# Peptides against a protein of PDB entry 3VZA: the designs that were tried, part 140

Target 1, 98 residues: chain A of PDB entry 3VZA
Amino acid sequence: RVERLCKSKELFEERLGLEIRRIHNEQLQFIFRHIDHKDPDKPYMFTLSINEQGDYEVTSCTPPLDCISEFQLKVRETNNFSAFIANIRKAFTALSFK
Target 2, 62 residues: chain B of PDB entry 3VZA
Amino acid sequence: AAYVTQLYYKISRIDWDYEVEPARIKGIHYGPDIAQPINMDSSHHSRCFISDYLWSLVPTAW

## One batch from the design tools (peptide; made by RFdiffusion4, then SolubleMPNN)

Design b2_p26_2_s4 (from b2_p26_2, 11 letters changed)
Fold by OpenDDE base, seed 3:
Order: structure tokens, then C-alpha cells, then sequence
Structure b2_p26_2_s4 (fold): chain B 98 residues (1-98), chain C 62 residues (1-62), chain A 26 residues (1-26)
């Protein structure tokens, strides 16, 4: 099972172009690649924590997204984490064309 | 790795078939209404196209 | 199947709880 989990993780990383890392101060780092077709390895990333109130909190976003605060609000309201991540990727994709 | 893999599933609703050849992207996407098979030859597509396609399966409606 | 049962259980788990497990794990 462990081997399957490791392989599954690698498949997700490569195919979704999304790496998930746990970093300092109890945060998760989400690193998107394969966003810019002209530079597939260029990373687009944000970090996430659960604050003292138990709410999703974006602690950084690189490059910055104007919509990230709104998305944070939406995910708190809906608890639709899947849509949260997908919308962030969509926003990064849009940014890559500017 | 278990929790992270679970998180990937929670995000994408994709379950990979890990027993196929590396060049074959095979799995199942569990949409809100129906489950759809994924079956692609990665050698015929760019990494960006593959990622874009897979993410297109993920609803963005809140 | 066992795999189907695991996915079914995962579907019932709240993502926030899963995130807490990840963030609080050693």
C-alpha cells in the first residue's frame, strides 16, 4: 500500500502539475506547474494554513492574485476545497497570459 | 504520503490506475453526477495539455 | 472492493479535518 501511495502521489504531481508540500509553521505549499505552455516548469504557488479560528487562510501567493482573498472567503463559506484549488489554478492560468 | 494522496483525491476526484504502462494516463474521474474514465496516451500530448485537460474535469462552481 | 470502500470513506471525510491531520502530523 505504501508503494502504491508513493506512486499515486508522483502521478498526481506530474499529471496535475501540482506539488503539495508541508512547510514551516504548519502550512501547506501548493506549487502549480504546467501553467505557462511556453514555460511549463515555471512555478505558480500559494501557501495555506488553518488559523486559530479554524478557517482556511492563504498566507502567501506567488505571483500575487487579486482574487485570492475572494477565493479564501468563498472556500470558508462553501468548504468546497476542490473548487478553491481549481479556481486558483484557473486564475494563475489567466495571469500567465498577461 | 497517505494524507497527501487523499488530499489529491479530494481536490481532483481522480483515482489513477497505477498498474498500466507509464505512457498511459489511465484512471477514473468521479464527477458529481457520473464517473468518467480517463485513458490517454501521454506521448501524444504536452505536459501542459494533459494538466489542462485533467483540471478541466474539476468543477469550479462554488 | 476494498479500494471502493476506502474512496467511499474518503468522500465522507471533511477536507478541513484532512488538512488538520496533514498540518498536525509529525
Amino acid sequence: as target 1 above (98 residues)
Amino acid sequence: as target 2 above (62 residues)
Amino acid sequence: SERERRLAELDKEDVLELLRKILESP
Scores: peptide ipSAE 0.746, ipTM 0.960, DockQ to the pose 0.893
Fold by OpenDDE base, seed 1:
Structure b2_p26_2_s4 (fold): chain B 98 residues (1-98), chain C 62 residues (1-62), chain A 26 residues (1-26)
Amino acid sequence: as target 1 above (98 residues)
Amino acid sequence: as target 2 above (62 residues)
Amino acid sequence: SERERRLAELDKEDVLELLRKILESP
C-alpha cells in the first residue's frame, strides 16, 4: 500500500504539475509547474492554512495574484476547493503570458 | 502520503491506473455526471500540454 | 468494486476536514 501511495503521488505531481507540501507553522504549500511552456520548471506557488476561525487563509502567493483574495473569499463561501485550485492555476497561466 | 493522494483526487477527480508503464497516461476522470477515460501516450506531448489538458478537465465554476 | 467504493467515500468527505488531517498529521 505504501508503495502504491508513493507512486500515486508521483504520478499526480508529474502529470498535474502540482506538488503539495506541508511546511512550517501548519501550512500547505502548493507548487505549480508546467505553467510556462518556455520554462516548464518555473514554479508558481501559494501557501495555505486554516486560521483560528477554521477558514481557508492564503498566507503567501508567489508570484502575487491580484485575484487571490477574491478566490479566498469564494472558497470560504462555496467550499469548492477544486475550483479554488483550478482557478489559481488558471490565473498563474494568464500571468505567465504577461 | 495517503491524505495527500486523497487531496489530489479531491482536487482533480482523477483516478490513475497505477499498473501501466509511465509512458502511458491512463486513468479515469470523474466529472459531475460523466466519467471519462484518460489514455495518452506521453511521448506524443509536452509536459505542459499534458498538464494543461488534465487541468482543463477540472471545472472552474464556483 | 472496492476501488469504486473508496472513491465514493472520498466524494462524501469534507475537503476541509481532509486538509485538517493533513495539517495535523505527523
Scores: peptide ipSAE 0.750, ipTM 0.960, DockQ to the pose 0.915; fails the geometry check
Fold by OpenDDE base, seed 4:
Structure b2_p26_2_s4 (fold): chain B 98 residues (1-98), chain C 62 residues (1-62), chain A 26 residues (1-26)
Amino acid sequence: as target 1 above (98 residues)
Amino acid sequence: as target 2 above (62 residues)
Amino acid sequence: SERERRLAELDKEDVLELLRKILESP
């Protein structure tokens, strides 16, 4: 049911603090919130595309993460997308403490 | 929003119970070996705590 | 096991296909 799907999406967005959007130029934007406990609505985000080779490509990261290039390599090697997203969130969390 | 919902599942491995009271965070997390229930009262926790907890269920090993 | 390997590969492919569908959906 459409209503259930919509509700499910909303539950994920709120509970995970992760919003997923399709944006221009065939990219997905992943927006993390609830990272900074002092500012729960502060967004931490990156954009992702699939390049011509069919590989995951991070097209932007705000704020920037030093580890993002390594994570891109890792997800291409392992195809563990879940770990990819989780590690990015972990990195954003660590950044919020600096 | 079917594809996006499926993507959330692929990321988190969480299946929500949609038919409970709004304040109840209820679902199942499917780990590599075992499935574990989620059952929280959102009124007892901050949004950040809830998110941190749920993400802690997601393995970060590549 | 071989079965586990195959299932893991299918799961990996499913994610990529899912992303493509999201990117291509109107």
Scores: peptide ipSAE 0.623, ipTM 0.932, DockQ to the pose 0.379
Fold by OpenDDE base, seed 2:
Structure b2_p26_2_s4 (fold): chain B 98 residues (1-98), chain C 62 residues (1-62), chain A 26 residues (1-26)
Amino acid sequence: as target 1 above (98 residues)
Amino acid sequence: as target 2 above (62 residues)
Amino acid sequence: SERERRLAELDKEDVLELLRKILESP
């Protein structure tokens, strides 16, 4: 089972181009790659925590996204975490076309 | 480890077939109403195309 | 199948609770 889980994680990381890591201060780091077709390994990332009130809180976003605060509000309202992550990736993709 | 893979599923609604050759991207995407198979040859596509395609399966409506 | 049952149970789990489990895990 452990080997299966490890392989599954690696498949998700490579195929979705999304790495999920727990970092200091009880935060999750979401690292998107495969965003820029000209630079597939360029990372686009944000960090997330659950604040004292139990709400989703974006603690950083690199590069910054104008829409990230709105997305934080939307995910708090809808609890649609899937759409939250997908919309962030879409926003990063749009940003890559500078 | 287990929780992270569960989170990937919660995000993507994809269940991989991990027992196939690495070049074969095989699994099932569970949409809100129907489930559809994923079965593609990775050698025919770039990493970015594959990722873009898989993410296109994920609804962005809140 | 057993795998389908596991996925069905996961569908019922709150994502916020899952995130807490990740953050609280060793």
Scores: peptide ipSAE 0.748, ipTM 0.960, DockQ to the pose 0.944

Design b2_p26_3_s1 (from b2_p26_3, 11 letters changed)
Fold by OpenDDE base, seed 3:
Structure b2_p26_3_s1 (fold): chain B 98 residues (1-98), chain C 62 residues (1-62), chain A 26 residues (1-26)
Amino acid sequence: as target 1 above (98 residues)
Amino acid sequence: as target 2 above (62 residues)
Amino acid sequence: REELERRREELDKTDVKELLRKIIES
């Protein structure tokens, strides 16, 4: 089972170009790759926590997205985490075109 | 790894067929309306295209 | 197979926020 889980994780990481890490201070780091077709390994990332109020909180975003605060509000309202992640990726994609 | 894999599913709604050869991207996307099979030959596409395609399956409506 | 389907169904009902907490605190 552990082997299957590891393989599944690897498939998601490669195929979605999304890595998820636990980092310090009770945060998750979401790292998108395969955004820039000219530089597929260039990372686009944000960090996320669940704050003391139990709300989604983006603690960093690199490169910065001017829409990230709005997305944070939307995910708090809708609890649609899937759309949250997908919209962030879309925003990073748009940003990659400069 | 179990929780992270579960999170990937919550995000993408994709289940992979992990018993297939790596060159074959095979799985099922469970969309809001119907489930759709995924079956791609990775040798025919760039990594970026594959990722873009798979993410295109994920609704962005809040 | 049926077990996997049930697990998926249960996962569909699971609060993603709780899942995130479990990952963070694991």
Scores: peptide ipSAE 0.727, ipTM 0.957, DockQ to the pose 0.925
Fold by OpenDDE base, seed 2:
Structure b2_p26_3_s1 (fold): chain B 98 residues (1-98), chain C 62 residues (1-62), chain A 26 residues (1-26)
Amino acid sequence: as target 1 above (98 residues)
Amino acid sequence: as target 2 above (62 residues)
Amino acid sequence: REELERRREELDKTDVKELLRKIIES
């Protein structure tokens, strides 16, 4: 089972181009790759925490996204975390064409 | 890695077939209404195309 | 096979926020 879980994680990381890491100060880092077709290894990332009120809080976004504050509001309202992540990736993709 | 893999499923709703050859991208996407099979030859596509395609399966409606 | 189905069923019921907390606390 352990080997299966490790392999599954690797498959998700490679195929979705998404790495998830726990970093300092009780935060999660989400690292997107495979965004820029001209530079597939270029990372697009944001960090996330659950604040004292129990709300999703984006603590950083690199490169910055104008829409990130709106997405934070939306995920707090809907709790649709899947759409939250997918929309961030979509925004990063749009940014890569500029 | 159990919780992280669970999170990947919560995000993507994809379940991989981990017993196939590495070059074969095989799994199932569990949408709200219907489950869709995934079956691709990775050697025929770029990494970016594969990722874009898989993410296109994930709804962006809030 | 049934284990995977049970796992998906349980995951569908799990609050993603609680899952995030578990990852952070691990």
Scores: peptide ipSAE 0.728, ipTM 0.958, DockQ to the pose 0.944
Fold by OpenDDE base, seed 5:
Structure b2_p26_3_s1 (fold): chain B 98 residues (1-98), chain C 62 residues (1-62), chain A 26 residues (1-26)
Amino acid sequence: as target 1 above (98 residues)
Amino acid sequence: as target 2 above (62 residues)
Amino acid sequence: REELERRREELDKTDVKELLRKIIES
């Protein structure tokens, strides 16, 4: 089972181009790659925490997204975390063409 | 890695077939209606194309 | 197959926020 879990994680990281890390101050870092076709290894990142009220809170976004505050509101309203992550990736993709 | 892999599933709704050769991207995407197979030859696609394709399977409707 | 199906069904019922907390606190 351990071997399967390790392999599964590696497959997700490579194929989705998404790495998930636990960082300081009780936060998770989401790192997107494979966004810019000209530079596939260029990272697009945001950090997330669950605040004292139990709400999703984006604590940083690099590069910055003007829509991130709206997405934070939407995920709080819907609890659709999948759509939250997918929309952020979509926004990063759009930004990569600027 | 158990919780992280569970999170990947919650995000993507994909289960990988980890028993196939590395060059074969095989799995199942569990959409809201029906499950759809994933079966790609990675040697025929760029890493960016593969990622874009897989993310296209994930609904963005809130 | 049965194990995977059972795990998937359980995951579908799991609150993602609780899962995030478990990762953060691990």
Scores: peptide ipSAE 0.727, ipTM 0.958, DockQ to the pose 0.945; fails the geometry check
Fold by OpenDDE base, seed 4:
Structure b2_p26_3_s1 (fold): chain B 98 residues (1-98), chain C 62 residues (1-62), chain A 26 residues (1-26)
Amino acid sequence: as target 1 above (98 residues)
Amino acid sequence: as target 2 above (62 residues)
Amino acid sequence: REELERRREELDKTDVKELLRKIIES
């Protein structure tokens, strides 16, 4: 089972181009790759925590996204985390076109 | 690792077929209305195309 | 197979926020 889980994680990382890391101060780092077709390894990332109120809180976004605050509001309202992540990726993709 | 893989599923709604050869991207995307099979030959596509395609399966409606 | 289906069904009911907490605290 452990080996299967490990393989599953690797498949998700490679195929979705999304890596999820636990980092300091009780945060998760979401690293998108495969965004820029000219530079597939270029990372687009944000960090996330669950604050004391139990709300999603984006603690950083690199590169910055104008829409990230709105997305944070939306995910708090809907709890649709899938759409949250997908919309962020979409925004990063749009940003990659400059 | 279990929780992370579960999170990947919560995000993507994809289950992979782990038994196929590495070059075969095979799985199922579970949409709200229908389950859609995934079956791609990775040797025929760029990493970016594959990722873009898979993410296109994920609804962005809030 | 039925185990996978059951697991998926249960996961669909799971609060993602709680899952995130578990990852953070692991």
Scores: peptide ipSAE 0.728, ipTM 0.958, DockQ to the pose 0.954

Design b2_p26_3_s2 (from b2_p26_3, 13 letters changed)
Fold by OpenDDE base, seed 5:
Structure b2_p26_3_s2 (fold): chain B 98 residues (1-98), chain C 62 residues (1-62), chain A 26 residues (1-26)
Amino acid sequence: as target 1 above (98 residues)
Amino acid sequence: as target 2 above (62 residues)
Amino acid sequence: RKEREKLREELDKTDVFELLRKIIES
């Protein structure tokens, strides 16, 4: 089971180009790669916490996204975390062409 | 890594077939209506193309 | 196969918020 879990995680990281890390102050870091076709290893990332009110809160976004506040509101309303992550990646992809 | 792997599934709805050769990207995407197979030869695609394709399977509707 | 199928079914029932809390607070 341990071997299967490790392999599965590695497959997700490589194939989705998404790494998930637990960092200081009870936050999760989401690191997207494979976005810029000219520089596949360039990271696009944001950090997430659950605030004192129990709401999703984006604590940082690099590079910054003008839509991140709206997405934070939408995920709080819908609890559709999948769409939240997918839309952020879509926004980073659009930004990579700037 | 159990919880993180579970989170990857909650995000992507993909279940990998981890018993196949590394060059074969094989799995199942469980969409809202039907399940669709994933079966790609990674040697024929860039890493960016593969990721873009897989993410295209994930709905963006809230 | 059966184990993975059962796990998938359970995950489909699980609130992602609770899963995130488990990760964040672990």
Scores: peptide ipSAE 0.727, ipTM 0.958, DockQ to the pose 0.900
Fold by OpenDDE base, seed 3:
Structure b2_p26_3_s2 (fold): chain B 98 residues (1-98), chain C 62 residues (1-62), chain A 26 residues (1-26)
Amino acid sequence: as target 1 above (98 residues)
Amino acid sequence: as target 2 above (62 residues)
Amino acid sequence: RKEREKLREELDKTDVFELLRKIIES
């Protein structure tokens, strides 16, 4: 079972170009790759926590996205985490074109 | 690993057929209305294209 | 196979917020 889970995780990481890591201070780091077709390994990332109020909070975003605060508000309102992640990726993609 | 894998599913709604050879990207995307099979030959596409395609399956409407 | 299907069904009912908390605060 553990082996299957590891394989599944690896498939998601490679195929979606998304790595999810737990980092210090009870945060999750979401690392997108395969964004820039000219530089597929270039990371686009943000970190997320659940704050003391029990709300989703983006604690960092690299490179910065001017829409991230709005997305944070939207995910708090809708709890549509899937759309949250997908929209962030879309925003990173748009940013990669400069 | 289990929780993270579950999170990947919650995000993408994709269930991989992980028993297939790595070059075959096979799975099912469970969209809001219908389930759609995924079946790609990775040798025919770039990593970026594959990722873009798979993410295109994920709705962005809030 | 059946177990995977059942797991998927359970995940569809699971609040993503709780899942995230389990990951973050594990």
Scores: peptide ipSAE 0.727, ipTM 0.958, DockQ to the pose 0.885
Fold by OpenDDE base, seed 4:
Structure b2_p26_3_s2 (fold): chain B 98 residues (1-98), chain C 62 residues (1-62), chain A 26 residues (1-26)
Amino acid sequence: as target 1 above (98 residues)
Amino acid sequence: as target 2 above (62 residues)
Amino acid sequence: RKEREKLREELDKTDVFELLRKIIES
């Protein structure tokens, strides 16, 4: 089972171009790659925590996204985390076109 | 590790067939209305194309 | 296969918020 889980995780990482890491101060780091077709390894990332109120909080976003605050609000309202991540990726993709 | 894999599923709604050859991208995307099979030959596509395609399966409506 | 299907069904019922908390606090 452990081996299956490990392989599944690797498949997600490679195929979605998304790594999920737990980092310091009880945060999750979401690292998108495969965004820029000219530089597939270029990372686009944000960090997420759950604040003291129990709300999703984006603690960093690199490169910065104008829409990230709105997305944070939306995910708090809807709890649609899937759409949250997908919209962030979409925004990063748009940003990659400069 | 298990929780992270579960999170990937919650995000993507994809279940991989991890027993096929590495070059075969095979799985199922479970949309709200229909389950859609995924079956691609990775040697025929760029990593970016594959990722873009898979993410296109994920709804962005809140 | 049966196990995977059951797991998927359970995950569909699971609140992502709780899952995230478990990851963060692990």
Scores: peptide ipSAE 0.727, ipTM 0.958, DockQ to the pose 0.934
Fold by OpenDDE base, seed 1:
Structure b2_p26_3_s2 (fold): chain B 98 residues (1-98), chain C 62 residues (1-62), chain A 26 residues (1-26)
Amino acid sequence: as target 1 above (98 residues)
Amino acid sequence: as target 2 above (62 residues)
Amino acid sequence: RKEREKLREELDKTDVFELLRKIIES
């Protein structure tokens, strides 16, 4: 089972170009790669926590996204975490063309 | 990490066939209405193309 | 295969919030 889990995680990381790490202060770091076709290893990342009120809170975003506050509000309202992550990647992709 | 792999599934709705040859990207995407097979030869595509394609399967509607 | 299918079905009906909490507070 452990071997299967490790293999599955590696496949997700490589194929989605998304790495998920737990970092200090009870936060998750989401690192997107494969965004810029000219620089596939360039990282686009944000960090997430659950605040004291029990709400999703984006604690950092690099590079900055103007839409990140709106996405935080949307995921709190809908709990559609899949759309939350997908929309952030879409926004990073748009940023890579500028 | 069990919970992280589960989170990947919750995000992507993809279930990989991890027993096939490494160059074969094979799995199933479970959409809201229909399950779609994934079956690609990774040697025929860039890493960015593969990622973009897979993410295109994930709905962005809230 | 049967085990994976069962796990998928369970994950489909679980709240992602609880899953995230298990990760960040572990």
Scores: peptide ipSAE 0.728, ipTM 0.959, DockQ to the pose 0.899

Design b2_p26_3_s3 (from b2_p26_3, 12 letters changed)
Fold by OpenDDE base, seed 3:
Structure b2_p26_3_s3 (fold): chain B 98 residues (1-98), chain C 62 residues (1-62), chain A 26 residues (1-26)
Amino acid sequence: as target 1 above (98 residues)
Amino acid sequence: as target 2 above (62 residues)
Amino acid sequence: REERERRREELDKTDVKELLLEIINS
């Protein structure tokens, strides 16, 4: 089972180009790759926490996204975490075209 | 690893067929209306194209 | 097979926020 889980994780990481990591101070780091077709390994990332109120809170975004604050509001309102992540990736993709 | 893979599913709604060879990208995407099979030959596409395609399956409507 | 389907169905019912907390605090 453990072997299958590890393989599944690797498949998601490679195919979605998304790595999910625990980092300090009770945060998750979401690292997108495969965004820039000219530089597939270039990371686009944000960090996320759940604050004392139980709300999603983006604690960092690199490179910065103008829309990230609005997305945080939207995910709090809808609890559609899937759309939240997908929209962030979409925004990073748009940013990669400069 | 279990929680993370579960999170990947919650995000993408994709369930991989992990028993096939790595070059075959095979799984099922469970969309809001219908489940669709995924079956690609990775050797025919770039990593970026594959990722873009898979993410295109994920709705962005809030 | 049926077990995987059942697991998927149960996962569909889970709150993603709870899942995130499990990852964060594990």
Scores: peptide ipSAE 0.745, ipTM 0.960, DockQ to the pose 0.953
Fold by OpenDDE base, seed 4:
Parts: structure tokens; sequence; C-alpha cells
Structure b2_p26_3_s3 (fold): chain B 98 residues (1-98), chain C 62 residues (1-62), chain A 26 residues (1-26)
């Protein structure tokens, strides 16, 4: 089972171009790659925590996204974390075309 | 690792078929109404195309 | 197959926030 889990994680990382890491100060780092077709390894990332109130909180976003605060509000309201991540990726993708 | 894999599923709603050749991207995306099969030959596509395609399966409606 | 289906159904019912906390606090 452990081997299957490891393989599953690797498949997700490669195929979605998304790595999820636990980093310092009780945060999760979400690293998107495969965004820029001309530079597939270029990372687009944000960090996330659950604050003292139990709410999603984006603690960093690189490159910065104007819409990230709105997305944070939306995910707090809807708890649709899937849409949250997908919309961030879409925003990063749009940013890569600028 | 288990929780992270579960999180990937919560995000993507994809369940991979792990017992296929590495070059075969096979799985199922579970949408709200319809389950969509995934079956691609990775050797025929760029990494970016594959990722873009898979993410296109994920709804962005809040 | 049955186990995978059950696992998926259980995951669909799981609160993602709880899952995130489990990862953060692991």
Amino acid sequence: as target 1 above (98 residues)
Amino acid sequence: as target 2 above (62 residues)
Amino acid sequence: REERERRREELDKTDVKELLLEIINS
C-alpha cells in the first residue's frame, strides 16, 4: 500500500504539474509547473495555512496574483477547495501569457 | 503520503490506474454528474498539454 | 475494486479542511 501511495503521489505531481509540500510554520506550499509551455519547469506557487479562526489563508503567492484575495474569500465561503486550486492555476496560466 | 494523495483526489477528482505502463496515462475523473475516462499516451503529448488537459477537467465554478 | 470505490466515496464525504490540517500537523 505504501508503494502504491508513493506511486500515486508521483503520478499526480508529474501529470498535474502540482507539488504539495509541508513547509515551516504550519503551511502548505502548492507548486505549479507545466504552466508556461516555453518553460515547463518554471514554478508558480502559493502557500496556504489554516489560521486561528480555522479559515483558509494564503500566506504568499509568487508570482503575485491580483485575484488571490478574492479567491481566498470565495473558498472561505464555499469551501470548494478544488475550484480554489483550479482557479489559481488558471490565473497563473493567464499570467504566463503576459 | 496517504493524506497528500487524498488531497490530490479532493482537488482533481482523478483516480489513476497504477497498473499500466508508465507511458500510459490512464484513470478516471469523477465529475459531479459524469465519470470521464482518461486514457492518453504520454509519448504523444507534452507535459504542459497533459497538465492543461487534466486541469480542464476540473470545474472552476465556485 | 470494491475497496477503491468505498475509499472514493468516503473521500467525497471528507472535509477538505480536515484533510489539510492532517497534512499540516503530520
Scores: peptide ipSAE 0.745, ipTM 0.961, DockQ to the pose 0.961
Fold by OpenDDE base, seed 2:
Structure b2_p26_3_s3 (fold): chain B 98 residues (1-98), chain C 62 residues (1-62), chain A 26 residues (1-26)
Amino acid sequence: as target 1 above (98 residues)
Amino acid sequence: as target 2 above (62 residues)
Amino acid sequence: REERERRREELDKTDVKELLLEIINS
């Protein structure tokens, strides 16, 4: 089972180009790659915590996204975490063309 | 590892067939209405194309 | 295969925030 889980995680990381890491201060780091077709290994990332009120809180975003605050509001309202992550990737993709 | 893989599923709604050869990207995407198979030859596509395609399966409507 | 389907159904019922907390606190 452990071997299966490890392989599954690696498949997700490579195929989605999304790595999820636990970092200091009770945060998760979401690292997108495969965004820029000219530089597939260039990372686009944000960090996320669940604050004392139990709400999603984006603690950093690199590169910065103008829409990240709105997305944080939307995910708090809808709890649609899938759409949250997908929209962030979409925004990073758009930014990569600038 | 279990929680992380579960999170990947919650995000993507994809379940991989992990027993196939590495060059074959095979799985199922569980959309809200219909489950769709994924079956790609990775040698025919760039890593970026594959990722873009898979993410295109994920709805962005809130 | 049946076990796989069961696990998926259970995941569909799980709150994503709970998963996040489990990862953060594990």
Scores: peptide ipSAE 0.747, ipTM 0.960, DockQ to the pose 0.951; fails the geometry check
Fold by OpenDDE base, seed 5:
Structure b2_p26_3_s3 (fold): chain B 98 residues (1-98), chain C 62 residues (1-62), chain A 26 residues (1-26)
Amino acid sequence: as target 1 above (98 residues)
Amino acid sequence: as target 2 above (62 residues)
Amino acid sequence: REERERRREELDKTDVKELLLEIINS
């Protein structure tokens, strides 16, 4: 099972171009790659915590996204975390063309 | 890695077939209505294309 | 196959926020 879990994680990281890390101060870092076709290894990332109220809170976003505060509101309202992540990736993709 | 892989599933709704050859991207995407197979030859596509395609399977509607 | 299906069904019922907290506090 350990081997299966390790391989599964590696497959997700490579195929989705998404790495998930636990970092300091009780935060998760989401790192997107494979966004810029001209520079596939360029990272697009944000950090996330669950605040004292139990709400999703984006603590950083690099590069910055104008829509990130709206997405934070949407995920709090809908609890659709999948759409939250997918929309952030979509926004990073759009930013890579500018 | 158990919780992280579970999170990947919650995000993507993809279950990988990890027993196939490395060059074969095989799995199942569990959409809201019907499960769809994933079966790609990675040697025929760029890493960015593969990622873009897989993310296109994930709904963005809130 | 049945084991994977059971795990998937359980994950479909799991609150993603609880899963995130498990990772954050691990």
Scores: peptide ipSAE 0.746, ipTM 0.960, DockQ to the pose 0.951

